# Ledger of designs, part 92: peptides against a protein of PDB entry 2V3S

Target 1, 95 residues: chain A of PDB entry 2V3S
Amino acid sequence: PISLVLRLRNSKKELNDIRFEFTPGRDTAEGVSQELISAGLVDGRDLVIVAANLQKIVEEPQSNRSVTFKLASGVEGSDIPDDGKLIGFAQLSIS

## One batch from the design tools (peptide; made by RFdiffusion4, then SolubleMPNN)

Design b2_p26_3_s4 (from b2_p26_3, 9 letters changed)
Fold by OpenDDE base, seed 3:
Parts: sequence; C-alpha cells; structure tokens
Structure b2_p26_3_s4 (fold): chain B 95 residues (1-95), chain A 26 residues (1-26)
Amino acid sequence: as target 1 above (95 residues)
Amino acid sequence: TPQTAKDSEDTAARNAAMNAAREARR
C-alpha cells in the first residue's frame, strides 16, 4: 500500500497531517476521498478536487511525491487563499 | 497565523476511526 499524508488546516486554522493508506487495485480515489469526508477530515465540497489529486499522486507516486491543490471550501472563506501557507489549499504527499 | 505541521489528538482519533471503519468493511 501507498502511505499518504494529507496536510490540511482544521477548523482552528491549524495545520494537521492526516495519515492514510491507499492500495492500488483495491481502493479508488473517490472511495478514499469519501471516507475522508465521512470521517470529518475533509469538507464535502472538496470531494472532486481531493479525488482528482489523490488519483494523480497514486498513478505515478515516484514522479508525484507531493501535490498542492486549491480547495473548493476555501474560496468562500474570509482568508485569501495562499498555497505556500496552505490557506484554501491542501497538500497530498507520500510518506 | 502560519503553524508547523502537527497531528493533533483529535486528528489521530479521527484517523483511527477512519482506519477501523475501512478494516471493518473489508
């Protein structure tokens, strides 16, 4: 399995690392993303973007060791999105 | 305010719950 970390700011705007595994051929990007949402770790509005980037990283984990992407949930917030600070952005990386 | 990466107790608990749920479904 591929060990992944989703770095994402919580409701207190703290950067948290969310650890999970992805097993190619058994797991799907959409399925795992839905599990993250069901666990309250990801906003439901971010299903599409999380799944797309999860798919990207697991397709070629050697080439895509880290991907940073804009969250749908972040565009409506009061804070200005910033990929460097992961404000309105999240990062997936391989452990 | 930028903060360093961490794995809070609440996040760890949610991770454990997620993994337990996945294991139960398999």
Scores: peptide ipSAE 0.050, ipTM 0.646, DockQ to the pose 0.236; fails the geometry check
Fold by OpenDDE base, seed 1:
Structure b2_p26_3_s4 (fold): chain B 95 residues (1-95), chain A 26 residues (1-26)
Amino acid sequence: as target 1 above (95 residues)
Amino acid sequence: TPQTAKDSEDTAARNAAMNAAREARR
């Protein structure tokens, strides 16, 4: 399996590392993203963008060691989106 | 001021719950 870390700010604006595995042929990007949402780790509005980037990193993990992407849930927030600080952005990486 | 990256107890608990749920479906 591929060991992944999703770095994401919680409702308290704290950066947390969410660890999970992805097994090609058994898991799907959308399925795992749905699990992250059901666990309260990802906002439901971010299903599409998380699934898309999860698919990207697992299809070529040697080349895509890290991907940073804009969250739909962060667009209407009070804070200005910033990919460097992961405000309104999340990061997936190979652990 | 953004907080430093961490793996909080709450995050760990949610990770465990997520993994347990995945295992139950297998």
Scores: peptide ipSAE 0.051, ipTM 0.647, DockQ to the pose 0.239; fails the geometry check
Fold by OpenDDE base, seed 4:
Structure b2_p26_3_s4 (fold): chain B 95 residues (1-95), chain A 26 residues (1-26)
Amino acid sequence: as target 1 above (95 residues)
Amino acid sequence: TPQTAKDSEDTAARNAAMNAAREARR
């Protein structure tokens, strides 16, 4: 399995690391993303973008050690999106 | 991968719960 970390700000705007495994051939990017949402770890509006980037990182984990992506949930927020600060952005990385 | 972000007890608990649930469904 691939050990992953999703770095994402919580409701208090604090960065949290969410750890989970992905097993190719058994897990799907869509399925795991839905689980993240069900666990209250990801906003439901971000299903598509999380799944897309999860797919990207697991399809070539040796090349894609980290991916940072813009959240749909962050677009309408009061804070200006910033990938460096992970405001309106999340980051997936290989653990 | 080095971690620089907070991994609070709440986050850890959610991680464990999520992973346990996934394992139970397999």
Scores: peptide ipSAE 0.040, ipTM 0.658, DockQ to the pose 0.171; fails the geometry check
Fold by OpenDDE base, seed 5:
Parts: structure tokens; C-alpha cells; sequence
Structure b2_p26_3_s4 (fold): chain B 95 residues (1-95), chain A 26 residues (1-26)
């Protein structure tokens, strides 16, 4: 399995590292993303973007060690999006 | 799209997130 970390800010704007595994051939990017949402770890509005980037990283984990992407849930936030500070952005990386 | 049950892993993920948040506040 591939060990991954999803880094993003919670409702208190605190950075959290969410660890999970992805097993090729058993898991799907969309399925795992739905599990993250069901667990309350990801906003439901971010299903598409999380799944797309998860698919990218698990297809070539040796080449794609980290991906940072804009969250749909962050667009209407009070803070200006900033990929460096992960405001309105999240990061997936290989653990 | 196929889905898998990850209840125990989800708990671990939540714990990891919580621990990371606590560490960041120190």
C-alpha cells in the first residue's frame, strides 16, 4: 500500500496531517476521497479536486511525491487563498 | 466507483490529524 498524508486546515484554521493508505487495485481515488469526507476530514465540496489529485499521486508515487491544489471550500472563505500557507489549499504527499 | 470500508483507518487518520494540530500549537 501507498502511505499518504493529506495536510489541510480545519475549521479552527489549524493545520492537520491526515494519514491514510491507498492500495492500488483495491482502492479508488474517488472511494478514498468519499471515506475522508464521511470521516469529517474533508469538506464534501472538495470531493472532485481531492479525488483528482489523489489519482495523480497514486498513479506515479515515485514521480509525484507531493501535490498542492486549490480547495473549492476555500473560495468563499474570509481569508485570501495562499498555497504557501495552505489557506484555501491542501497538500497530498507520500509519507 | 468501487469503495472500501476504512473505519479503523479513518479513526487513525483523525487521531493523526488531531495530534498534528496539537503539535503545531506547541
Amino acid sequence: as target 1 above (95 residues)
Amino acid sequence: TPQTAKDSEDTAARNAAMNAAREARR
Scores: peptide ipSAE 0.035, ipTM 0.637, DockQ to the pose 0.066

Design b2_p26_4_s1 (from b2_p26_4, 16 letters changed)
Fold by OpenDDE base, seed 4:
Structure b2_p26_4_s1 (fold): chain B 95 residues (1-95), chain A 26 residues (1-26)
Amino acid sequence: as target 1 above (95 residues)
Amino acid sequence: GVMELKRSADPAAAEAAARAAIAALA
């Protein structure tokens, strides 16, 4: 399996690293993303973007070691999105 | 902090149910 880390800020604006595994041919990006949402780790509004980027990283993990992407849930937030600070952005990376 | 997504033994089945739990690692 591919060991991944999803880095994003929680409701308290604290940065969290969420470790999880993805097994190609068994898992789907959509399914794992739904599990992350069900666990309360990802906002439901971010299903599409998380799944898309998870798919990107698992299809070519040797080339896509890290992907940073804008969250739908962060667009309407009070803070200005900033990929460097992961404000309104999340990051998926190979562990 | 660091957390771990806990899934059922059968990930495919777990995906359909969207059932997951988090364990704190630190």
Scores: peptide ipSAE 0.341, ipTM 0.708, DockQ to the pose 0.249
Fold by OpenDDE base, seed 5:
Structure b2_p26_4_s1 (fold): chain B 95 residues (1-95), chain A 26 residues (1-26)
Amino acid sequence: as target 1 above (95 residues)
Amino acid sequence: GVMELKRSADPAAAEAAARAAIAALA
């Protein structure tokens, strides 16, 4: 299995690292993304973007060690999105 | 903090109607 970390801010704007595994041939990017949403760790509005980036990283984990992407849930907030601070952005990386 | 996604014991069922929990690691 591929060991991954999803870094993003919670509702209190606290930065969290969420560890999880992805097994090629058994898991799908969309399925695992749904599990993250079901756990309350990812906003449902972000299903598509999380799944797309998860798919990207698991396709070539040796080449795609980290991906940072804009969240759909972050565009409506009062805070200006900032990829460096992970405001309105999340980051997936190989553990 | 650091958390771990705890997935259903049945991964096939989890993909369709996932029940997930988290555990704080640090």
Scores: peptide ipSAE 0.339, ipTM 0.707, DockQ to the pose 0.238
Fold by OpenDDE base, seed 3:
Structure b2_p26_4_s1 (fold): chain B 95 residues (1-95), chain A 26 residues (1-26)
Amino acid sequence: as target 1 above (95 residues)
Amino acid sequence: GVMELKRSADPAAAEAAARAAIAALA
């Protein structure tokens, strides 16, 4: 399986690393993303963007070692989005 | 912190409906 880390801030604005595995042929990007949401680790509004970027990494893990993307849940927040600080952004990377 | 996504071991369950849990690693 592919070992991944999703880095994003929680409701207390603390930066967390979420470790999980993806097995090609058994898992789907959308399915794993839904599990992340069900666990309360990802906002439901971010299903589409997380799934899209997860798919991007797992389809070419040797080429796409890290992706940073804008969260839908962060657009209307009080904080100004900043990809460097992962404010309104999340990052997926290969472990 | 560091957390781990725990996934359901039920092979009959749809992935999207599988029970998920959080385990704190650090």
Scores: peptide ipSAE 0.341, ipTM 0.710, DockQ to the pose 0.249
Fold by OpenDDE base, seed 1:
Structure b2_p26_4_s1 (fold): chain B 95 residues (1-95), chain A 26 residues (1-26)
Amino acid sequence: as target 1 above (95 residues)
Amino acid sequence: GVMELKRSADPAAAEAAARAAIAALA
């Protein structure tokens, strides 16, 4: 399995690392993303973007060691999006 | 903080049910 870390800020703007595994052929990007949402770790509005980027990193984990992407849930937030600070952005990386 | 996404041992069943649980790692 592929060991991954999803880094993003919670509702209190605290940075969290969520560790999880992805097994190609058994897991799907959408399914795992739905589990992250069900756990309350990802906003439901971010299903599409998280799934897309999860798919990207797991299809070529040797080439895509890290991906940073804009969250849909961050668009209408009060804070200005910033990929460097992971404000309105999340990061997936290979452990 | 650091957390772990805990899933069913059967990935297909886990995805179908959209089941998820977390545990604090740190």
Scores: peptide ipSAE 0.341, ipTM 0.708, DockQ to the pose 0.261

Design b2_p26_4_s2 (from b2_p26_4, 15 letters changed)
Fold by OpenDDE base, seed 2:
Structure b2_p26_4_s2 (fold): chain B 95 residues (1-95), chain A 26 residues (1-26)
Amino acid sequence: as target 1 above (95 residues)
Amino acid sequence: GVMELKKSEDPEAAEEEAKKKIASLK
C-alpha cells in the first residue's frame, strides 16, 4: 500500500497530518476522499479537489511525492488563502 | 485504509505556546 499524509487545518485552524494508506486496485481516490469527509477530516465541498489530487499522486507515487492544492472550502473563508501556511490549501504527500 | 490524526508542528502555534509558557514563569 501507499502511505500518504494529508496536511490540513481543522475548523480550529490547527494544522494536522492525516495519515492513511491507499492500495492500488483496491481503493479509489473518490472512495478514500469520501471516507475522509465522512470522518469529518475533510470538508464535503473539497471532495472533487481532494480526489483529483489523490488520484494524481497514487497513479505515479514515485514521481509525485507531494502536491499542494487550493481548497474549495477556503474560498469563502475569512482568512486569505496562503499555500505556504496551508490556509485555504491542503498538501498531500507520500509518507 | 487506516486513518490517523496527528497534530503537526505549527511554528506560529509553537511560538505562541512558548510565549505563554514564558509569561507563566514570570
Scores: peptide ipSAE 0.130, ipTM 0.522, DockQ to the pose 0.061
Fold by OpenDDE base, seed 1:
Structure b2_p26_4_s2 (fold): chain B 95 residues (1-95), chain A 26 residues (1-26)
Amino acid sequence: as target 1 above (95 residues)
Amino acid sequence: GVMELKKSEDPEAAEEEAKKKIASLK
């Protein structure tokens, strides 16, 4: 399986590292994203963007070692989005 | 599916590492 880390701020704006595995042929990007949401680790509004980027990274894990993307849940927030600080952004990376 | 999810709340270390990785992509 592919070992991944999702770096994402929680509701308290604390940065968390969420480690999970993706098994090609068994898991799907959307399925895993749904599980992350069900576990309360990802905002439901971010299903599409998380799934899209998860798909991207697992398609070519050798080429895409890390991807940073804007969250839908962060757009309406009071904080100004900042990819460098992962405010309104999340990052997926290969462990 | 995700059989094992590990959540690590280490803001300082995570933030520093995140910055490092983001910078490496630019």
Scores: peptide ipSAE 0.069, ipTM 0.557, DockQ to the pose 0.053
Fold by OpenDDE base, seed 3:
Structure b2_p26_4_s2 (fold): chain B 95 residues (1-95), chain A 26 residues (1-26)
Amino acid sequence: as target 1 above (95 residues)
Amino acid sequence: GVMELKKSEDPEAAEEEAKKKIASLK
């Protein structure tokens, strides 16, 4: 399986690393993303963007070691999105 | 499957590490 880390700020704006596995042929990007949401680790509004970027990584994990992307949940927040601080952004990487 | 949640004891250090990783990708 592919070992992944999703770096994301929680509701207290604390930076967390969420470690999970993806098994090609068994898991789907959308399914794993839904699991993250069900666990309360990802905002439901971010299903599409998380799944899309997860799919990108698992398709070519050797070429795409890390991806940083804008969250839908961060757009209407009071804080200005900043990829360098992962405010309104999240990062997926191969562990 | 979700396996582990790691929370930083030093949020500033964690943020700095994140900045470093992001910068290295640009």
Scores: peptide ipSAE 0.091, ipTM 0.559, DockQ to the pose 0.083
Fold by OpenDDE base, seed 4:
Structure b2_p26_4_s2 (fold): chain B 95 residues (1-95), chain A 26 residues (1-26)
Amino acid sequence: as target 1 above (95 residues)
Amino acid sequence: GVMELKKSEDPEAAEEEAKKKIASLK
């Protein structure tokens, strides 16, 4: 399995690392993303973005060690999006 | 499923809530 970390801020703006595994052939990017949403760890509006980037990293884990992407849920927030501070952005990386 | 939820930068919130979220993915 591929060991992954999703780093993003929660509703209290606290930066969290969510560690999970992805098994090719058993798991799907959309399925895992949906589980993250169901657990309240990812905003439902970010399903497409998270799934797309999860797919990207798991198909080429050697080349894509880390991907940072803009969240749909972060666009309308009070804070200005900032990929360096992961404000309105999330980061997916190989553990 | 989620194996671990770790605070990376900001102070930890309610650990109990975090544990519940982890459990929901198992």
Scores: peptide ipSAE 0.070, ipTM 0.564, DockQ to the pose 0.084

Design b2_p26_4_s3 (from b2_p26_4, 15 letters changed)
Fold by OpenDDE base, seed 4:
Structure b2_p26_4_s3 (fold): chain B 95 residues (1-95), chain A 26 residues (1-26)
Amino acid sequence: as target 1 above (95 residues)
Amino acid sequence: GVMTLTPSSDPAAAEAAAKAKIASLL
C-alpha cells in the first residue's frame, strides 16, 4: 500500500497530519475522501478537490511526492489563503 | 472496509480531538 499524509488545519486553525494507507485496486480516491469527511477531518465541501488530488498522487506516487491544493472551504474564511502556511490549502504527501 | 487513519498534530491537543473523530467512525 501507499502510505500518505494529509496535512491541513482543523476548525481551531491548528495544523494536523492525518496518516493513512491507500491500496491501488482496492481503495478509491473518492471512497477514501468520503471516509476523511465522515471522520470530521475534512470539510464536505472539499470532497472534489481532495479526491482529485488524492487520485493524482496515487496514480504516480514517484512523480507526485507532494501536492498542495486550494480548499473550497477556505475561500470564505476570515484569513487570507496562503499555500505556504496552509491557510485555505491542504497538502498530500508520500510518507 | 473502513481504512485505518492515524492523526498527529501541532499542538498535541489537536491529536486527541482527531483521534476521537476517527474512533467514532470506526
Scores: peptide ipSAE 0.060, ipTM 0.595, DockQ to the pose 0.074; fails the geometry check
Fold by OpenDDE base, seed 5:
Structure b2_p26_4_s3 (fold): chain B 95 residues (1-95), chain A 26 residues (1-26)
Amino acid sequence: as target 1 above (95 residues)
Amino acid sequence: GVMTLTPSSDPAAAEAAAKAKIASLL
């Protein structure tokens, strides 16, 4: 399995790392993303973008070690998005 | 299948909330 870390801010704007595994051929990017949402770890509005980037990183984990992407949930927020501070952005990386 | 998720929070004490969410999933 592929060991991954999702780094993003919670509702209190505190940075968290969420570690999980992905098994190619058994798991799907959309399925895992939905699980993250069900756990309250990812905003439901971000299903598509999280799944797309998860798919990207797991299809070639040897080449894609990290991906940082803009969250749909961050667009309408009052805070200015900033990829360096992960405000309105999240990051997936290989452990 | 259900994935195994484990949180690692900011040392500024977000650990409890993250663990609670993981517990609800598992």
Scores: peptide ipSAE 0.064, ipTM 0.590, DockQ to the pose 0.072
Fold by OpenDDE base, seed 1:
Order: sequence, then structure tokens, then C-alpha cells
Structure b2_p26_4_s3 (fold): chain B 95 residues (1-95), chain A 26 residues (1-26)
Amino acid sequence: as target 1 above (95 residues)
Amino acid sequence: GVMTLTPSSDPAAAEAAAKAKIASLL
């Protein structure tokens, strides 16, 4: 399996690392993303973008060691999105 | 798969919330 880390801010704006595994051929990007949402770790509005980037990283983990992407949930927030600070952005990386 | 949450900033402040979310995953 592929060991991944999803780094993103919680409701208190604190950065957290969510570690999980992805097994190609058994897991799907959408399915794992749904689990993250069900656990309250990812906003439901971010299903599409998380799944898309999860798919990107797991299809070529040797080439895509890290991907940073804009969250839909961050668009209407008061904070200005910033990929460097992961404000309105999240990051997936290979462990 | 197995999921774990670890604070990467303000670890002390986020510990309780992190544990609560992990508990829901397990």
C-alpha cells in the first residue's frame, strides 16, 4: 500500500497531518476521500478536489511526491488563501 | 485503511480534538 499524509488546517486553523494508506486496485480516490469526510477530517465541499489530487498522487507516487491544491471550503472564508501557509489549501504527500 | 491524525502546529492545543477525530475513524 501507499502511505500518505494529508496536511490541512482544522476548524481552529491549526495544521494537522492525517496519515492513511491507499491500496491500488482495492481503494478508490473517491472512496478514501469519502472516509476522510465521514470522519470529519475533510469538509464535504472538498470531495471533488481531494479525490482528484489523491488520484493524481497515487497513480504515479514515484513522480508525484507531493501535491498542494486549493480547497473549495476555503473560497468563502475570511482568510486570504495561501498555498505556502496552507490557508485554503491542503497538501498530500507520500510518507 | 488505517488513519491517524497528528498535529503539525500547536500540538498541545489540537491534541484533544485530534484524538476525538481519530476515535471516530477507529
Scores: peptide ipSAE 0.088, ipTM 0.605, DockQ to the pose 0.092
Fold by OpenDDE base, seed 2:
Structure b2_p26_4_s3 (fold): chain B 95 residues (1-95), chain A 26 residues (1-26)
Amino acid sequence: as target 1 above (95 residues)
Amino acid sequence: GVMTLTPSSDPAAAEAAAKAKIASLL
């Protein structure tokens, strides 16, 4: 399995790391993303973006050691998105 | 099946909250 870390800010804007495994052929990017949402760790609006980037990293984990992506949930708020600070952005990386 | 998720954070409270969310899901 691929050991992954999803780094993103919670509702209190605190940076969290969420560690999980992904087993190709058993897990799907969509399914894992849905679990993250169900756990209240990812905003439902970010399903597509998280799933897309999760798919990207798991299909070529050797080439994609880390991906940082803009969250749909982060574009409408007052906070200006900033990938360096992971404001309105999240990061997936190989653990 | 349900995946195992393990949250971690700098603030202990945030980590505890994240773990609680996952625990409720599992």
Scores: peptide ipSAE 0.063, ipTM 0.593, DockQ to the pose 0.074

Design b2_p26_4_s4 (from b2_p26_4, 15 letters changed)
Fold by OpenDDE base, seed 4:
Structure b2_p26_4_s4 (fold): chain B 95 residues (1-95), chain A 26 residues (1-26)
Amino acid sequence: as target 1 above (95 residues)
Amino acid sequence: GVMELEKSADPAAAEAAARARIAALE
């Protein structure tokens, strides 16, 4: 399995690392993303973007060691999006 | 601290193993 870390701010704007495994051939990017949403770790509005980037990283984990992407949920927040601070952005990386 | 989360119910999979672990960053 591929060990991944999703770095993301929670509802209190606290930065967290969410560690999980992805097994090619058994897991799907959309399925795992839905699990993260169901667990309350990812906003439902971010299903598409999280799944797309999860797919990107697992298809070529040696080339895509880390991906940072803009969240759909972040554009409606009061804080200005900032990829460096992961405000309105999330980062997915190989553990 | 680190919090362990069990895998959510999935209609395509009958499995309850831990799927994710979350850790607060300083």
Scores: peptide ipSAE 0.099, ipTM 0.640, DockQ to the pose 0.074
Fold by OpenDDE base, seed 5:
Structure b2_p26_4_s4 (fold): chain B 95 residues (1-95), chain A 26 residues (1-26)
Amino acid sequence: as target 1 above (95 residues)
Amino acid sequence: GVMELEKSADPAAAEAAARARIAALE
């Protein structure tokens, strides 16, 4: 399996690393993303962007070691998005 | 709005609450 880290801020704006495994051929990017949402770890509005970036990183994990992407949930928020601080952004990386 | 997928779309995937481990960063 591929060991991944999803770095994003929780509802208290605290930065967390969420570690999980992805098994190609068994797991799907959409399915894992939905489970992250169901667990309250990802905002439901971010399904598409998380799944797209998860797919990108797991299809070529040796080449795509890290991806940082803008969250849909952060666009309309009161905080100004900032990729350096991961405000309105999240980061997926290979552990 | 919030998008949803049927859980049966990936029946082999474990629950994220079980598979994921969270670490707070200082």
Scores: peptide ipSAE 0.130, ipTM 0.658, DockQ to the pose 0.059; fails the geometry check
Fold by OpenDDE base, seed 2:
Structure b2_p26_4_s4 (fold): chain B 95 residues (1-95), chain A 26 residues (1-26)
Amino acid sequence: as target 1 above (95 residues)
Amino acid sequence: GVMELEKSADPAAAEAAARARIAALE
C-alpha cells in the first residue's frame, strides 16, 4: 500500500496531518475521499478536488511525492487562501 | 462545514476512522 499524509486544517483552523494508506487496485481515489468526508476530516465540497489530487499522487507516487491544491471549501471563506500556510489549501504527500 | 457523503465508490475500503490517523501540528 501507499502511505499518504493529508495535511489539512480542521474546523478550529488547526493544522493536522491525516495519515492513511491507499492500495491500488482495491481502493479508489473517490472512495477514499468519501471516507475522509464521512469521518469529518474533509469538507464534502472538496470531494472532487481531493479525489483528483489523490488520484494524481497514487497513479505516479514516485514522481508525484507531494501535491498542494486549493480547496473549494476555502474559496468563499472568511480567511484569505494561502498555499504556504495551507489556508484554503491542502497538501497530499507520500509518507 | 463538514458534510457526510455515502461511501459507494469503494465498498471494500476501510472506514476513514479506521484507516486514517490524525496528528496535530504546532
Scores: peptide ipSAE 0.127, ipTM 0.665, DockQ to the pose 0.053; fails the geometry check
Fold by OpenDDE base, seed 3:
Structure b2_p26_4_s4 (fold): chain B 95 residues (1-95), chain A 26 residues (1-26)
Amino acid sequence: as target 1 above (95 residues)
Amino acid sequence: GVMELEKSADPAAAEAAARARIAALE
């Protein structure tokens, strides 16, 4: 399995690392993303963007060691999105 | 700290192993 880390701010704006595994041929990017949402770790509005970037990193893990992407849930928030601070952005990386 | 989370069981699949673990960085 591929060991991944999703770095993301929680509802209290605290930065967290969420560790999980992805097994090619058994897991799907959308399925795992749905699990993260069901666990309350990812906003449901971010299903598409999380799944897309998860797919990107697992299809070429040797080349895509880290990807940072804009969250749909962060667009209408009070804070200005900032990829450096991961405000309105999340980061997936290979553990 | 670290919080351990498990995948929710559903009619299509069920697993005993924890799916994810979260750690605070601040």
Scores: peptide ipSAE 0.100, ipTM 0.633, DockQ to the pose 0.061

Design b2_p26_5_s1 (from b2_p26_5 with S1A A14G R16A E23A N25R E26A)
Fold by OpenDDE base, seed 5:
Structure b2_p26_5_s1 (fold): chain B 95 residues (1-95), chain A 26 residues (1-26)
Amino acid sequence: as target 1 above (95 residues)
Amino acid sequence: APPPQGPAFTSEEGEARLAAVRAARA
């Protein structure tokens, strides 16, 4: 399995690391993204972007060690998006 | 911009919730 870390600010704006495994052939990017949403870790509006980037990192984990992407939920928010601070952005990385 | 490398903490609660969701689906 691929050991991943989702780095994302929670509702309290705290930067959290969420560790989880992705098993190719068993897990799907869409499915795991839905699980992240169900767990309250990802906003439902971010399903598409999280799934797309999760797919990107798991299809070639040795090359795609980290991906940072803009969240749909952060676009219309009050906070100004900032990829360096992961405001309105999230990061997936290989452990 | 360089990848964010600032301090973050592992959310055991978040990981537990995720694990529970995944277990329920299995």
Scores: peptide ipSAE 0.665, ipTM 0.890, DockQ to the pose 0.198
Fold by OpenDDE base, seed 1:
Structure b2_p26_5_s1 (fold): chain B 95 residues (1-95), chain A 26 residues (1-26)
Amino acid sequence: as target 1 above (95 residues)
Amino acid sequence: APPPQGPAFTSEEGEARLAAVRAARA
């Protein structure tokens, strides 16, 4: 399996790392993304973008070591999106 | 390793919730 880390801010705006595994042929990007949402770790509005980037990193984990992407849920937030601070952005990386 | 984005910490609670969801789905 592929060991991944999802880095994103929680409801208190604290930067958290969530470790999880992705098993090709068993897991799907959309399925795992839905699980992240069900666990309350990802906003439901971000299903599409999380799934797309999760797919990107697991299809070529040796080349795509890290991906940072803009969250749909962060667009209309009070804070200005900033990829460097992961405000309105999340990051997936190979552990 | 990804570039630093500021101080971060592992959320054991978050990981536990995810594990529970995945276990129930599998």
Scores: peptide ipSAE 0.664, ipTM 0.889, DockQ to the pose 0.204
Fold by OpenDDE base, seed 3:
Structure b2_p26_5_s1 (fold): chain B 95 residues (1-95), chain A 26 residues (1-26)
Amino acid sequence: as target 1 above (95 residues)
Amino acid sequence: APPPQGPAFTSEEGEARLAAVRAARA
């Protein structure tokens, strides 16, 4: 399986790492993204972007070691989006 | 490419919730 880390800020704006595994042929990007939402770790509005980037990283994990992407949920936030600080952004990386 | 600025830590609670969700869906 592929060992991944989802790095994003929680409701307290604290930067958290969520470790999880992705098994090609058993897991799907869409399915795991839905699980992240169900666990309260990802906003439901971010399903599409999380799934797209999860798919990107798992299809070629050797080439895509890390992907940072803008969250739809961050657009309406009071804080200015910043990819360097992961404000309104999240990151998926290979562990 | 560069790592995000600021301290980051593993959310054990978050990982536990995710594991529970995944187990329930299996």
Scores: peptide ipSAE 0.664, ipTM 0.889, DockQ to the pose 0.209
Fold by OpenDDE base, seed 2:
Parts: C-alpha cells; structure tokens; sequence
Structure b2_p26_5_s1 (fold): chain B 95 residues (1-95), chain A 26 residues (1-26)
C-alpha cells in the first residue's frame, strides 16, 4: 500500500496531518475522498479536487511526492487563500 | 514544492474517524 499524509486546516483553522494508506486495485481516489468527507475531514464541496489530486499522487507516487491544491470550500471563505500557509489549500504527500 | 509555513500536528482523532469510516465501508 501507499502511505499518504493529508495536511489541511481543521474547523479551528489548525494545521493537521491525517495519515492513511491507499491500496491500488482495491481503493479508488473517489472512494477514499468520499471516506475523508464522511469522516468530517474534508468538505463535501472538495470531493472533485481531492479525488483528482489523490489520483494524481497514487498513479505516480515516485514522481509525485507532494501535491498542493486549492480547495473549493476555501474560495468563498473569509480568509484569503494562501498555498504557503495552506489557507484554502490542502496538501497530499507520500509518507 | 516547499513545505507549508507553520507547525502541523498529527490528528490521531481524525485518523481514527477515517479508519472507522473505512472499516464500516469495507
């Protein structure tokens, strides 16, 4: 399995790391993304972007060691998006 | 890409919730 870390801000705007595994052939990017949403870790509006980037990192984990992407849920938020601070952005990386 | 600015903490509670969801779906 591929060991991954999802880094993103929680509801208190605190930066958290969520570790999880992805098994190619058993897991799907969309399926795991839906599980992240069901667990309350990802906003439902971010299904598409999380799934797309999760797919990107798991299809070539040796080349894509880290991906940072803009969240749809952060676009209309009160805080100005900032990829360096992961405000309105999330990051997936290979553990 | 450079790492994000500021400290990050492992959310064991978040990981546990995710594990529970995944276990229930499996």
Amino acid sequence: as target 1 above (95 residues)
Amino acid sequence: APPPQGPAFTSEEGEARLAAVRAARA
Scores: peptide ipSAE 0.665, ipTM 0.890, DockQ to the pose 0.208

